# Peptides against a protein of PDB entry 3PUK: the designs that were tried, part 42

Target 1, 227 residues: chain A of PDB entry 3PUK
Amino acid sequence: ERGLKSVVWRKIKTAVFDDCRKEGEWKIMLLDEFTTKLLSSCCKMTDLLEEGITVIENIYKNREPVRQMKALYFISPTPKSVDCFLRDFGSKSEKKYKAAYIYFTDFCPDSLFNKIKASCSKSIRRCKEINISFIPQESQVYTLDVPDAFYYCYSPDPSNASRKEVVMEAMAEQIVTVCATLDENPGVRYKSKPLDNASKLAQLVEKKLEDYYKIDEKGLIKGKTQS

## One batch from the design tools (peptide; aimed at target 1 F107 C120 R125)

Design b2_p18_4 (made by RFdiffusion4)
Pose (drawn by RFdiffusion4):
Structure b2_p18_4 (pose): chain A 227 residues (1-227), chain P 18 residues (1-18)
Amino acid sequence: as target 1 above (227 residues)
Amino acid sequence: SLEEHAEEIKEFNEEREE
């Protein structure tokens, strides 16, 4: 099947689980709020065992160290989600697991990355960005994770216009991961209609996905596709 | 900027494999 959640599942399995899957052994997977919704969206937690995951746990709440099991961190590049990882490895009195495998849902900010590039420890055996920043709500419908996006797009023009841009970029980069997961590099068009916001956004997506496929690393897509 | 970021992560992973 080619359901939107089937496509995403095929990505997570190959880009995450298979990428650190050691045939004979199992791992503990850690999730933040987003990745929980993402995984619950495209599979049942039963399917995870077959993928090398014996236990899933919340990265937020404190956990008991299992220094003989390797950890699979499947998290977003969020200050909260990352600060939690740094509590397991490095500073201080660490560690909590035998090894660390980090998979970011999206591009990791240099600011956050530096905070883990230091307290690195030989543990972090991998750090990848898979570029999946959306929810496959239905086989043909997707939703983003841009909190309070509607308000910061139609609010007046007061003090909180600086956040509007933050929301506008968050939508743009997040939409780009939708195209990348679908292995599409589509042409961009907007409606040029009420308030003309789709124009500003259409430009951000156009610019960002040009920069994106200048890096992909999957090498499957470059230049505009038939979409 | 993204290219530099991708290279840093690549190099970081190579360091970690060693």

Design b2_p18_4_s1 (made by RFdiffusion4, then SolubleMPNN; from b2_p18_4, 8 letters changed)
Fold by OpenDDE base, seed 5:
Structure b2_p18_4_s1 (fold): chain B 227 residues (1-227), chain A 18 residues (1-18)
Amino acid sequence: as target 1 above (227 residues)
Amino acid sequence: KLEERKKELEEFNKEAEE
């Protein structure tokens, strides 16, 4: 038992592997930078083999076709990852795999989602957003994948205000995914900082938690839990 | 937004199964 790591693995197992499992079928799994780190943090290759994954490939690399096998894409909804996916399935001549199962770690922007639908919908057997956008470090610690978060959040330069808001939004979203993964709706607590960024972030998290649980996968609204 | 996307994905996945 590895606390948060086990929870994350359980979530991935149920949301991804169980969702696309076919008896006796092996898949190639495509990972990006984030999901490579994510899976490395919470599972072993043997675990993936048990889930029917024969090999893991980097989505960013130019890979040779394996047209007889289906591909499981566990990727972030980024332009880079999506573009790589589209390169794999964007044209019949470039189709690298038999079919695709796509699982995004977070909400896929409409622009990217529409691009996928328009280009290769027929190749996709499943598309889901599973909302796991954090790296578990230990039982109660996780790392957010928000580049330059410290720089923008704690910059006293007013010119960074817009960027700071974007970063805080991204952080809040990822924190919500942690809560969702743990099936918790915490009352957000924080210590105020001179720039009051903690307060702003807390407000964003609280708002997003409310929104999430209003329309969560189970359709349940949970009360606040202290955490 | 999330609710709309959920519905959209349900429809998308349904079509993919056909």
Scores: peptide ipSAE 0.408, ipTM 0.887, DockQ to the pose 0.720
OpenDDE base, seeds 1, 2, 3, 4: peptide ipSAE 0.408, 0.402, 0.406, 0.403; ipTM 0.886, 0.885, 0.886, 0.885; seeds 3, 4 fail the geometry check

Design b2_p18_4_s2 (made by RFdiffusion4, then SolubleMPNN; from b2_p18_4, 10 letters changed)
Fold by OpenDDE base, seed 5:
Structure b2_p18_4_s2 (fold): chain B 227 residues (1-227), chain A 18 residues (1-18)
Amino acid sequence: as target 1 above (227 residues)
Amino acid sequence: NLEKRKKEIEKFNEEAKK
């Protein structure tokens, strides 16, 4: 058993597949780049078949309509993925699937969420943000999906300060998703570096953890654990 | 913000059932 991978799979199973499960119903699952990597890291195709997924499709590609089947979108809340979804359901005449279940890996920005509501609400049977934005590597290792994180975080150039803040914010969000997935509220520990990036990131993580557990899915405030 | 979004999603999902 692969610890973190199994936990992630369990989370996805509970938050996504169990949430939209209907007896005897098969769905087409649409994935983006991130969720493809995510599912590949923690499950097999046979697992997905057991969850009622007949086929997996890349949301970025042009796909043949299968209008008799419902689609499960497990995607990142990015403009690209959302735009692809909108293309599938934005027009009644061009509706590719019978209906959609949409599960975002993270908080969907208001602009994108509102865009979905305005254009595709009648096609959506379920919308949920499940808060899984990391790739499990092994029992205690995960990979963050933050482009150019190293470049900006470790750049001594002051001109990159704004970009650095954005990157650290994104990393902090993803670290919180790991904690949420593991149902942990750790006391964040770090090693300081000359650029003090670790300290700043730790502070962001701690703040976001506090915010998350104040209004978590269970509505509970959890004490800090040692991790 | 999170609580607000939760309510919005709940509302959205309820409307989707109609």
Scores: peptide ipSAE 0.425, ipTM 0.903, DockQ to the pose 0.709
OpenDDE base, seeds 1, 2, 3, 4: peptide ipSAE 0.412, 0.418, 0.420, 0.425; ipTM 0.899, 0.901, 0.901, 0.902; seed 4 fails the geometry check

Design b2_p18_4_s3 (made by RFdiffusion4, then SolubleMPNN; from b2_p18_4, 9 letters changed)
Fold by OpenDDE base, seed 1:
Parts: C-alpha cells; sequence; structure tokens
Structure b2_p18_4_s3 (fold): chain B 227 residues (1-227), chain A 18 residues (1-18)
C-alpha cells in the first residue's frame, strides 16, 4: 500500500494512459521538470513500459525526429514547456513525431492554448487537463512545486507582499488538486505563525475548494469530509 | 471557469478526432 502515491498513479493511469492507449502501439513520452518528478514519485520505468511507453524524453532537450511514432506529452502548462512542444510541431514539414497527445498537469492559460491551436492543431489527437500539481512523498505526505515559495512567504520586506500573495495563490491551487485527486473536501488545519501565512493560505484553500466543488463534474455540492 | 474550460477542450478534442 503506497497510499497517496498509489492514488496519484491510478489517476495518471486512468486520465492519461488509458485515455490514449491503443493496443500494440508504443509511444514516446515527453516530460518536463515537474512531470519527471511526479512520475518518479509514483511509478517505475517498468510501469511505464506496461502502459505502452517505449522511451522517455526530456522536452527541454534537443531530440532527433522519430516521425513514425506518436508522442505523449505529459507536461505543465508553462511557456517553456509549450514552446518546446511548438518547436516539435510548429513546422508542418519538419514534425518530430507522427502526432501528439497532450496532457497538462494544470489548467492551461488561454493564451498558451490559443497559441497551440493556431500553430499545430492538426498534429494534436488529444488535449486534456488532468489537474495534478503536487508531488506525493509518502502515504499521506506530499510537496508543492512553487518556486521561491519559502523566500517570499517568509520575507520581511513589504515590497514582496504582492509576490507573496501570488505564491500563496499558486500553493492553494496545488493543494486543491490534491483534494480533487483524493475526492475530498477536507477541513483545513494549520499552525499559526507570526506572519500569519498559514491562516491566509488556509483561507485561500477553503475558498478555492468551495469554488471547485460548486462546478464539479457531477454538478454536486460536496460537504466537508474528514482528512 | 471549470465548465468553460471543459467545454473548450471538448470542442477541441472533437475537432481533433475528425
Amino acid sequence: as target 1 above (227 residues)
Amino acid sequence: MLEERKKKLKEFNEEAAK
């Protein structure tokens, strides 16, 4: 029993691999920095082989074309990752792969999505947002991937207040993805600190959880659950 | 917001499947 790791793997298996799987077909999988960490936390290479992945490539690296194979892009919706994807398929005459399946770990901004549609929509067979923006560590432990979170949250400089708010917003979003993955709407517990960052973050999480479940896939309002 | 995104992606995927 791997707890949260098994839950995350099951989510990825159903939302990504089962979604694009074709019997007898192998794909090249492209990962970015976050998804490399994510998959490393919850599966082995042998698991990926069983899901029809022949090789894993880093999306940031220069890669040789494999034009006869389809590519599975499991990436974060960032300008850097999207730009790398666009380099692979932006040229109609020099596509690196046969086609692309794109699975974003979070909501893709409209600007990036529109850019993709405008440049290489004909190469894309599937585009999906799976909303897993956290790294499972242990059965009930996970980490957030927000750059410079510690620096800004604990900065005594008032000039960093706006940036701290942005960081907390990002952290809250990632926590909500954990709850969504676990299908829970938990009560939030925190330890108060002098800067009261924990209280602010808790409020953001509660608000975002409420918004999420108001418009969930089943159109149901989920009450608070034990966690 | 989530519903809007779902709709957008649904339409995109339907077009991609053609």
Scores: peptide ipSAE 0.390, ipTM 0.884, DockQ to the pose 0.690
OpenDDE base, seeds 2, 3, 4, 5: peptide ipSAE 0.368, 0.386, 0.388, 0.388; ipTM 0.879, 0.882, 0.883, 0.884

Design b2_p18_4_s4 (made by RFdiffusion4, then SolubleMPNN; from b2_p18_4, 9 letters changed)
Fold by OpenDDE base, seed 2:
Parts: structure tokens; C-alpha cells; sequence
Structure b2_p18_4_s4 (fold): chain B 227 residues (1-227), chain A 18 residues (1-18)
């Protein structure tokens, strides 16, 4: 059995690098905060070089144009990351790169997706959602990238209820990405606490898992697996 | 809606390759 890190790397390799591979072509890869952490957790720079990445750049930073090279954007579908992408390609006369391959770590909201289509469609060669929104730490341990998740989930303040729901939704989505990556449909297990967070999260995960497997590429609904 | 998105992305990618 392969560790979670190797599984994640294999997923990225097949879903991203193999998808946009062109013989003899080097790309600049643009990363955001999450994908920087993600790649650093499961690969080395030498691995990226082998996949045709010459340089990795932070999407949030000001970068010099390299107009002769295509760019591989491996980013989260957030307004911040999308806005940075749009700045790179929004101007017809001042595009940073020759073209873009965009790979989102999760489902891109319609508002953002439509914004991209409307403004930068001519510059985009590929767009995919690869559904990897977690950081592998150990062979079977991962962390979720949801800001202030602990704060809102365990806040006794009723004013945080709406934010708590959003956070739990995001967490559930990320857990589903783990399952998708591992190609498993697990039974959800949780430990009961005074706060009904675990139960609510479990319900969200189950719902999202059901939705995912109903529309998977194989058209197969997998039975429950151990987790 | 997710199924719709998948189809939309596929169509988008096809157009981009043309």
C-alpha cells in the first residue's frame, strides 16, 4: 500500500502534468498558498523539473512577463487566486504568458468560472478541477485547509453560526476530495461531542460522497469501503 | 449541477483546442 503522499503525487501527476504535457515544452507553474503547501508535502523540486516545470512562481507576487512560455496555474478556486490569474491575462496587450493551463484544486464557483470564461477564454488551453483540497502529512494523515475552522466550529457564539456552516461545508468538500483521491467510498465514523459538529460534518460528507459517485467518470456507484 | 459543470468544462476545453 502506498502512503497518502505518494497517492496525492500520483493524482497530481496524472491529472495535471500528464494532462498538459507536451514534448520539449517547459512551463512556468503558478502556485498559491495552498498548492505551495500541497506540492511541498508530496514532491521535490526535482520531481517538478521532470514534469517539465522550469520555474515555480507565487501567483500573488508581481512577476515579470515571460510571454514566450505557457503557464500552468495550479491554484485554489478562490477570488484572490482567480483575480491574480485575471490580472495576468485580462489585458490583451500585456499578457504575462503565452497561454494558460488552469487546474483548480476544487470546484470553482460559477461566478468565478464565468468571470474567467468572459475575460480570458482565448488564453486558456485547458481548464480542469482536480479535486485535491487537503495536505497529506503522514501515510494516512491529512489536514484540511479551511481558515479558522477550529474557531468557528467550536465557537459558542451564535453570531458565528453562518460562518460555521460555511466552514463545515468546506471541510466536507475537502474530505470528499480525499476519498476521491484514494478512490474510496468510506463509511463515515465520528466521535460524539457536546457540540453536534461531528454529526453535521458526517452528514455533509455523506451527501457529497453520494453526489460525487453518482456522476463519476466511470458511471459506477461504489459500495462502502473501510476507512 | 456538477454534471452540468463537467459538460461545460469539456465543451470549454474542446473550444480551446480548436
Amino acid sequence: as target 1 above (227 residues)
Amino acid sequence: SLKKRKKEIEEFNKKAEE
Scores: peptide ipSAE 0.333, ipTM 0.876, DockQ to the pose 0.731
OpenDDE base, seeds 1, 3, 4, 5: peptide ipSAE 0.332, 0.313, 0.307, 0.316; ipTM 0.873, 0.870, 0.868, 0.871

Design b2_p18_5 (made by RFdiffusion4)
Pose (drawn by RFdiffusion4):
Structure b2_p18_5 (pose): chain A 227 residues (1-227), chain P 18 residues (1-18)
Amino acid sequence: as target 1 above (227 residues)
Amino acid sequence: TEAEEELEELEEKLEKLE
């Protein structure tokens, strides 16, 4: 099947689980709020065992160290989600697990990355960005994770316009992970209608996905596709 | 080390993004 959640599942399995899957052994997977909703969206937790995951746990709440099991961190590039990882490895009196495998749902800010580039420890065996920043609500419908996006798009023009841009970029880069997961590099068009916001956004997506496929690393897609 | 190699690869990717 080619359901939107089937496509995403095929990505997670190959880009995450298979990428650190050691045939004979199992791992503990850690999730933040987003990745929880993402995984619950495209599979049952039963399917995870077959993928090398014996236990899934919340990265937020404190956990008991299992120093003989390797950890699979499947999290977003969020300050909270990352600060929690640094609690397990490096500073201080660490560690909690035998090894660390980090998979970011999206591009990791240099600011956050540096905070873990230092307290690295030989543990962090891998750090990848898989570029999936959306929810496959239905086989043909997707939703983003841009909190309070509606308000910061139609609010007046007061002090909180600086956040509008933050929301506008968050939508743009998050939409781009939708195209990348679908292995599509589509042409961009907007409606040029009420308030003309789709124009500002259409430009951000156009610019960001040009920069994106200048780096992909999957090498499957470059230049505009038939979409 | 393996950790340093993986981090350097990611850093190079972020530099290309800039």

Design b2_p18_5_s1 (made by RFdiffusion4, then SolubleMPNN; from b2_p18_5, 8 letters changed)
Fold by OpenDDE base, seed 2:
Structure b2_p18_5_s1 (fold): chain B 227 residues (1-227), chain A 18 residues (1-18)
Amino acid sequence: as target 1 above (227 residues)
Amino acid sequence: SESEKALEEFEKKREKLK
């Protein structure tokens, strides 16, 4: 039985570090809030050094240019993180780094992708979505990164209904990334509560899982596994 | 260019996932 942390690390190693590895090359890695937590949960700094990362920088902070080095952006596909990336490479005369490898933790919306393409296309050496949108806590426990999820999901205020739906969609998407990472197609199990949030979330997860495996690049239709 | 190729490959993959 493999711990979730080790599985996540192996996924990141394969999908990110092995993907952009060049012999003798060191990179600066840019992280956002989520990916900082993610990496902190499943690896040590020594592990990152072994993968050719010399320095970890917060994408939100002002940083000095290191124009001779390539940058590995491991970030969430959010307007905030993308905007920070654009600031690093948007100016032709003041690029922070030599080039960029971009790895998104989830699907990047077309709006954000188009902005990147329009502004920074010549600076990008790699762009990839790795679909890890959760934080591993224990061997079989993970935390979703959805702001105010508790507040909106458990709010009795009907005015929050639309936001609740958005939150549940985000949660469902992140759960699907867990399943994809673990290479499982589980039967969803839940306990019902008065607001029936678990049932709604389960339905969303099931739908998204179906869609995911339907379009799986391997062309494999997986049966239900234990969850 | 190398960058154009990278984005093209990414776009192709994205289309499969849409």
Scores: peptide ipSAE 0.185, ipTM 0.800, DockQ to the pose 0.629
OpenDDE base, seeds 1, 3, 4, 5: peptide ipSAE 0.182, 0.169, 0.028, 0.175; ipTM 0.798, 0.789, 0.621, 0.793

Design b2_p18_5_s2 (made by RFdiffusion4, then SolubleMPNN; from b2_p18_5, 6 letters changed)
Fold by OpenDDE base, seed 3:
Structure b2_p18_5_s2 (fold): chain B 227 residues (1-227), chain A 18 residues (1-18)
Amino acid sequence: as target 1 above (227 residues)
Amino acid sequence: SEADEELEKFEEKREKLK
């Protein structure tokens, strides 16, 4: 398959599944709301079986222990998802799985990481951050996952100004992850609106793209591509 | 200490975004 979906799947395969693969070993995979949507958009259950996943479970739900199996947590770096993880491993009596591999879809704040480290470090085999914070829809189309983005961006209430900035920052980060996934540094284009949200977002994206490519894994500054 | 060793081992298992 071609397009953004296949690119995203390939990235997940390389960054997550290949990273923790052991021959003959099956894992339980735990997903949150975002990663459920993400995987559903770019793969099938048969694909996951090929990657050594026997079953997928919702991290938010109560689950019975399967103590003989290792768990792969593919989750967002949020307090909610982390708290659910901690319920699985936070106490010796409540340890649900043999061990955990954690893959965050974005940067995990040190506060959350330290909370994990303090409570269940012995149970964790891997903790990796990846850079995928969007849902692929079409070959060149994606959906941002920023709660209440529409509400805050279009709110005329000045009291929402600070929240609007936070939302735009999150949106810009997700757009940059698309560019990183596609290995592109596009020229940003936008249609200005009365509230100038598009212009502000474009500026944030450009700034973040610049920062990303300056500090990329290759240490190379990439030129702008025509996109 | 054993606790320190475990914490160090844990840090080795961490891979951050660059």
Scores: peptide ipSAE 0.297, ipTM 0.826, DockQ to the pose 0.151
OpenDDE base, seeds 1, 2, 4, 5: peptide ipSAE 0.207, 0.276, 0.289, 0.211; ipTM 0.799, 0.815, 0.821, 0.798

Design b2_p18_5_s3 (made by RFdiffusion4, then SolubleMPNN; from b2_p18_5, 10 letters changed)
Fold by OpenDDE base, seed 2:
Structure b2_p18_5_s3 (fold): chain B 227 residues (1-227), chain A 18 residues (1-18)
Amino acid sequence: as target 1 above (227 residues)
Amino acid sequence: SESEKALKEFEEKRKKYK
């Protein structure tokens, strides 16, 4: 069995790099905070060079235009990252690159997608969701990218209940991406805590897993696998 | 156009998840 890091890298290689590869073409890759951590966890710069990436840039920073090169945006579908993309291609005068390949780490909300379509449609050569919203730490350990998860999930303040639900939803979605990456449909297990967070999260995961496998690429409903 | 095709394909895939 391959470690989670290798599985993640293989998925990125197939879903992103192989998808947009053109012989002899180098791309600038734009990363956000999450994808920087993600790639750092599962590959080296030399690996990226082999995949045709000449330079990696932080999408949040001001960057000099390289108008002769195409850009590979490997970013989270967040307003912040999308806004940065829009600044790169939103106007002819501000166009920083020749064209864009966009790969979202997760489902892109319609609101964000429509915004992109309305302003930058002519600059996009590829748009895809790759469904990787976690960072592999070890062969069987991963980290979720949900800011302030502990703060809200374990807050005794009832005013945080709404935010807690949002966080739980995000966590559940990311766990599903792990399962999808590993091609597993596990029976969800959890450890009981004083707060029923684990149970709630488990329910959300199970629901999302069911939905995912009902509409997977193969059109097959998979049975439960080892968790 | 190539861009229109790319977006169309993406939209079609997205519909599967709705």
Scores: peptide ipSAE 0.259, ipTM 0.835, DockQ to the pose 0.648
OpenDDE base, seeds 1, 3, 4, 5: peptide ipSAE 0.238, 0.231, 0.031, 0.243; ipTM 0.827, 0.823, 0.650, 0.829

Design b2_p18_5_s4 (made by RFdiffusion4, then SolubleMPNN; from b2_p18_5, 6 letters changed)
Fold by OpenDDE base, seed 2:
Structure b2_p18_5_s4 (fold): chain B 227 residues (1-227), chain A 18 residues (1-18)
Amino acid sequence: as target 1 above (227 residues)
Amino acid sequence: SEAEEELEKFEEKRKKLK
């Protein structure tokens, strides 16, 4: 069995780099905070060079235009990252790059997608969702990218209940992306805690897994696997 | 345009996943 890092890299290679590869073409890759961590966890700069990436840029930073080069945006579908993309291509006269390939790490909300479509449609050569919303740390260990998850989930303050639900939803979604990446439909297991957080999260994961496999790209409902 | 077609295809795919 290959470690989670290798699986993630293989998925990124296939879903992103192979998808937009053109012979002799180099791209600038734009990363956000999450995808920087993601790539750093599963590849080296030399690997990216082999995939036709000349330089990596932080999407949040001001960057000099390179109008002759196409840009590969590997970003999370967040307002912040999308807004940065829109700044790069929103002006007809001030496009930073020749064209954009956009790969979202997760489902892009309709609001964000519509915003992109309305302002930057002519600049986009690819737009896909690859569904990798976790950081592999070890062969079987991953980290979820949900800000303040610990704070809200373990907060004794009832005022945080709504935010806790949002956080759990996000975590559940990310766990489903792990399962999708591993091509597994596991039975959910959890350790009980004084708070019912683990049980709630497990229920959300199970529901989302069911939904995912019912409507997967293969149109195949997979049975539960051992995980 | 090719770009518009790409987005349309993506949008269609998204609709199927909802």
Scores: peptide ipSAE 0.327, ipTM 0.862, DockQ to the pose 0.571
OpenDDE base, seeds 1, 3, 4, 5: peptide ipSAE 0.306, 0.316, 0.313, 0.315; ipTM 0.852, 0.854, 0.855, 0.854

Design b2_p18_6 (made by RFdiffusion4)
Pose (drawn by RFdiffusion4):
Structure b2_p18_6 (pose): chain A 227 residues (1-227), chain P 18 residues (1-18)
Amino acid sequence: as target 1 above (227 residues)
Amino acid sequence: EELEEHAEEIKEFNEERE
């Protein structure tokens, strides 16, 4: 099947689970709020065992150290989600697990990355960015994770216009991960209609996905595709 | 360019870890 959640599942399995899957052994997977919703969206937690995951736990709440099991961190590049990882490795009196495998749902800010590039420890055996920043609500419908996006798009023009841009970029880069997961580099068009916001956004997506496929690293897609 | 540098840093970081 080619359901939207089937496509995403085929990505997570190959880009995450298989990428650190050691045939004979199992791992503990850690999730933040987003990755929880993402995984619950495209599979049952039963399917995880077959993928090398014996236990899934919330990265937010404190956990008991299992220093003989390797950890699979499947999280977003969020300050909260990352600060929690740094609690397990490095500073201080650490560690909690035998090894760390980090998989970011999206591009990791240099700011956050530096905070873990230091307290690195020999543990972090891998740090990848898989570029999946959306929810496969239905086999043909997707939703983003841009909190309070509607309000910051149609609010007046007061003080909180600086946030509008923050929301506008968050939508743009998050939309780009939808195209990248579908292995599509589509042409961009907007409606040029009420308030003309789709124009500003269409430009951001166009610019960001040009920069994106200048880096992919999957090498499957470059230049505009038939979409 | 910033993204390309970021991708290279992560690549090098992974190589250092291997």

Design b2_p18_6_s1 (made by RFdiffusion4, then SolubleMPNN; from b2_p18_6, 9 letters changed)
Fold by OpenDDE base, seed 5:
Structure b2_p18_6_s1 (fold): chain B 227 residues (1-227), chain A 18 residues (1-18)
Amino acid sequence: as target 1 above (227 residues)
Amino acid sequence: DELAKRKKELKKFNEEAE
């Protein structure tokens, strides 16, 4: 029951589906590349049907309007996904759906969030950031969605130092989302490597965990848990 | 911080959307 997949599903159910649930209402759900993988990893289509989802659509594809139905956007806060959303609602005359519920898997940058507000705020019934930016693989295993992480983190080329830092930051952020999902503040453990990547990542994670729990919804600073 | 600011902003945003 405490498999990471089940925990992730419960989190999504509570944070997304329960949040926008209306009795008797069916929604179209829009997914991007990441959230497609995420949901596929932790639920079945039957589960989504039970949550009032009639059909799943790829946000990147051209879709026929279903103007009488509301849409649930469960997407990553990327320019690509946001732009696709904006195309669905950016024009008053060409709204693809009746209204939108938007749930981001992570913090949406101000630039993107402001763009959404400026373009289609009236079409949005709910906007939340649920902070799930990982793919559960097994009961206690997850995969980070950070492109080229291996390449940059383990590159001996000093020219990649700046990009390596960006990748490390992104990884740390996603690890924090795992901790948040599991409601844990773990004592970070790592295996030292020649490039000291693990220690750097650990430091970033610890810093971000501290920041997260200091300003979490519960207003509690959680002590370190076993991990 | 930025996260706290966003939480407040989203709260306001969602309240206005209702």
Scores: peptide ipSAE 0.467, ipTM 0.909, DockQ to the pose 0.716
OpenDDE base, seeds 1, 2, 3, 4: peptide ipSAE 0.462, 0.458, 0.467, 0.465; ipTM 0.907, 0.906, 0.908, 0.908

Design b2_p18_6_s2 (made by RFdiffusion4, then SolubleMPNN; from b2_p18_6, 8 letters changed)
Fold by OpenDDE base, seed 4:
Structure b2_p18_6_s2 (fold): chain B 227 residues (1-227), chain A 18 residues (1-18)
Amino acid sequence: as target 1 above (227 residues)
Amino acid sequence: DELAKRVKELKEFNEELE
């Protein structure tokens, strides 16, 4: 039985490192808060070295330019991370690296994607969405990165209804990424008592799974797997 | 479909980057 950490690492290795690998080339890898946690959960620095990463940098920090090296951005598609990327390549004078490979952990909103295309296309060598929006904890345990999920999902305050929906959408998306990573299209099971939160989430997950497996990131159609 | 659209968009974008 394969642990989730190993599966996640293999996914990252295939989707990110193998995708941008060039023989003899070393890259600087830029991470944000989420991807730092993600990689920390499923690999060691030695693993990254083996994949041609010489240095890991925090994308949020003001970093010294290393203009002779290409940068691998493994980041979440958030305004904060994208803005940091844009600062790295937004102007000729501000270019910190030779070029960029960008790998988003999830679907990048059109607004952010368009900004990247408009401002930094000349500096980009690759842009990909790999759809890993969870942190593996154990063999089959993971943590979703949805702020205040517990509070909003279980809040009796009707004023939180809109936020609750947003949270559930985010959770559903991240669950789908788990399924995608595990290469499974499961039937969703849930217990809805006493609240209907589980039911709502299940419906969202099912819908999103259906959409995802209509066409995956490689254009492949996958069947449903019971799990 | 948003996903299909993005897949196509990324494909085209990456082709332009090469």
Scores: peptide ipSAE 0.407, ipTM 0.893, DockQ to the pose 0.747
OpenDDE base, seeds 1, 2, 3, 5: peptide ipSAE 0.394, 0.406, 0.401, 0.402; ipTM 0.890, 0.895, 0.892, 0.892

Design b2_p18_6_s3 (made by RFdiffusion4, then SolubleMPNN; from b2_p18_6, 11 letters changed)
Fold by OpenDDE base, seed 5:
Structure b2_p18_6_s3 (fold): chain B 227 residues (1-227), chain A 18 residues (1-18)
Amino acid sequence: as target 1 above (227 residues)
Amino acid sequence: DKLAKRKKELEEFNKEAE
């Protein structure tokens, strides 16, 4: 019924903006490469203004401090993005913003999460993982952000087997985020290929879906839905 | 499960931040 873009926006609005909303408060929003693409795909600047965002900044760039304003970090849980965040708040004397709200697009690895806690926990007002790791393209089309996925998944070179598994794992994680966003537990369907990549990916997705719904916020185990 | 563990950690973390 609704396009995937609108669903994604609604999810972000609920999970991020509504979560940190304070009446009359404006925030600076920090984005990385992925979340820039994500928001650009599903909203307009006017939408962000309505959500109390005064300006959008690139987390990778050097920015002037705005110490009187709180910052909303909507970023991927990568070393690069996390390191940029830590540079903003790692030093008490050099805090760029008043406080931080951090929303990760996916599960943040323990190493990064622990690093954040150890360095700047006092500056963080909210930390949440919202599990949106895909770019909506059309009503029912999305793009996974997995570098070199094509190369490794379809490589006949056995030397790439290990890397292929890593890529498949990452793809499976992102597909699960789509399902979570759509509130679906689909019966996984795939087209068989000579390298059996589709079946392997399907198995990974199914496993991860099971894990996700067993411990989701609602505490519900959903049956398989049509997809 | 890592997700279950993280959920608890975040709950505790956010509670302390409030």
Scores: peptide ipSAE 0.470, ipTM 0.909, DockQ to the pose 0.742
OpenDDE base, seeds 1, 2, 3, 4: peptide ipSAE 0.454, 0.464, 0.466, 0.220; ipTM 0.904, 0.908, 0.908, 0.800

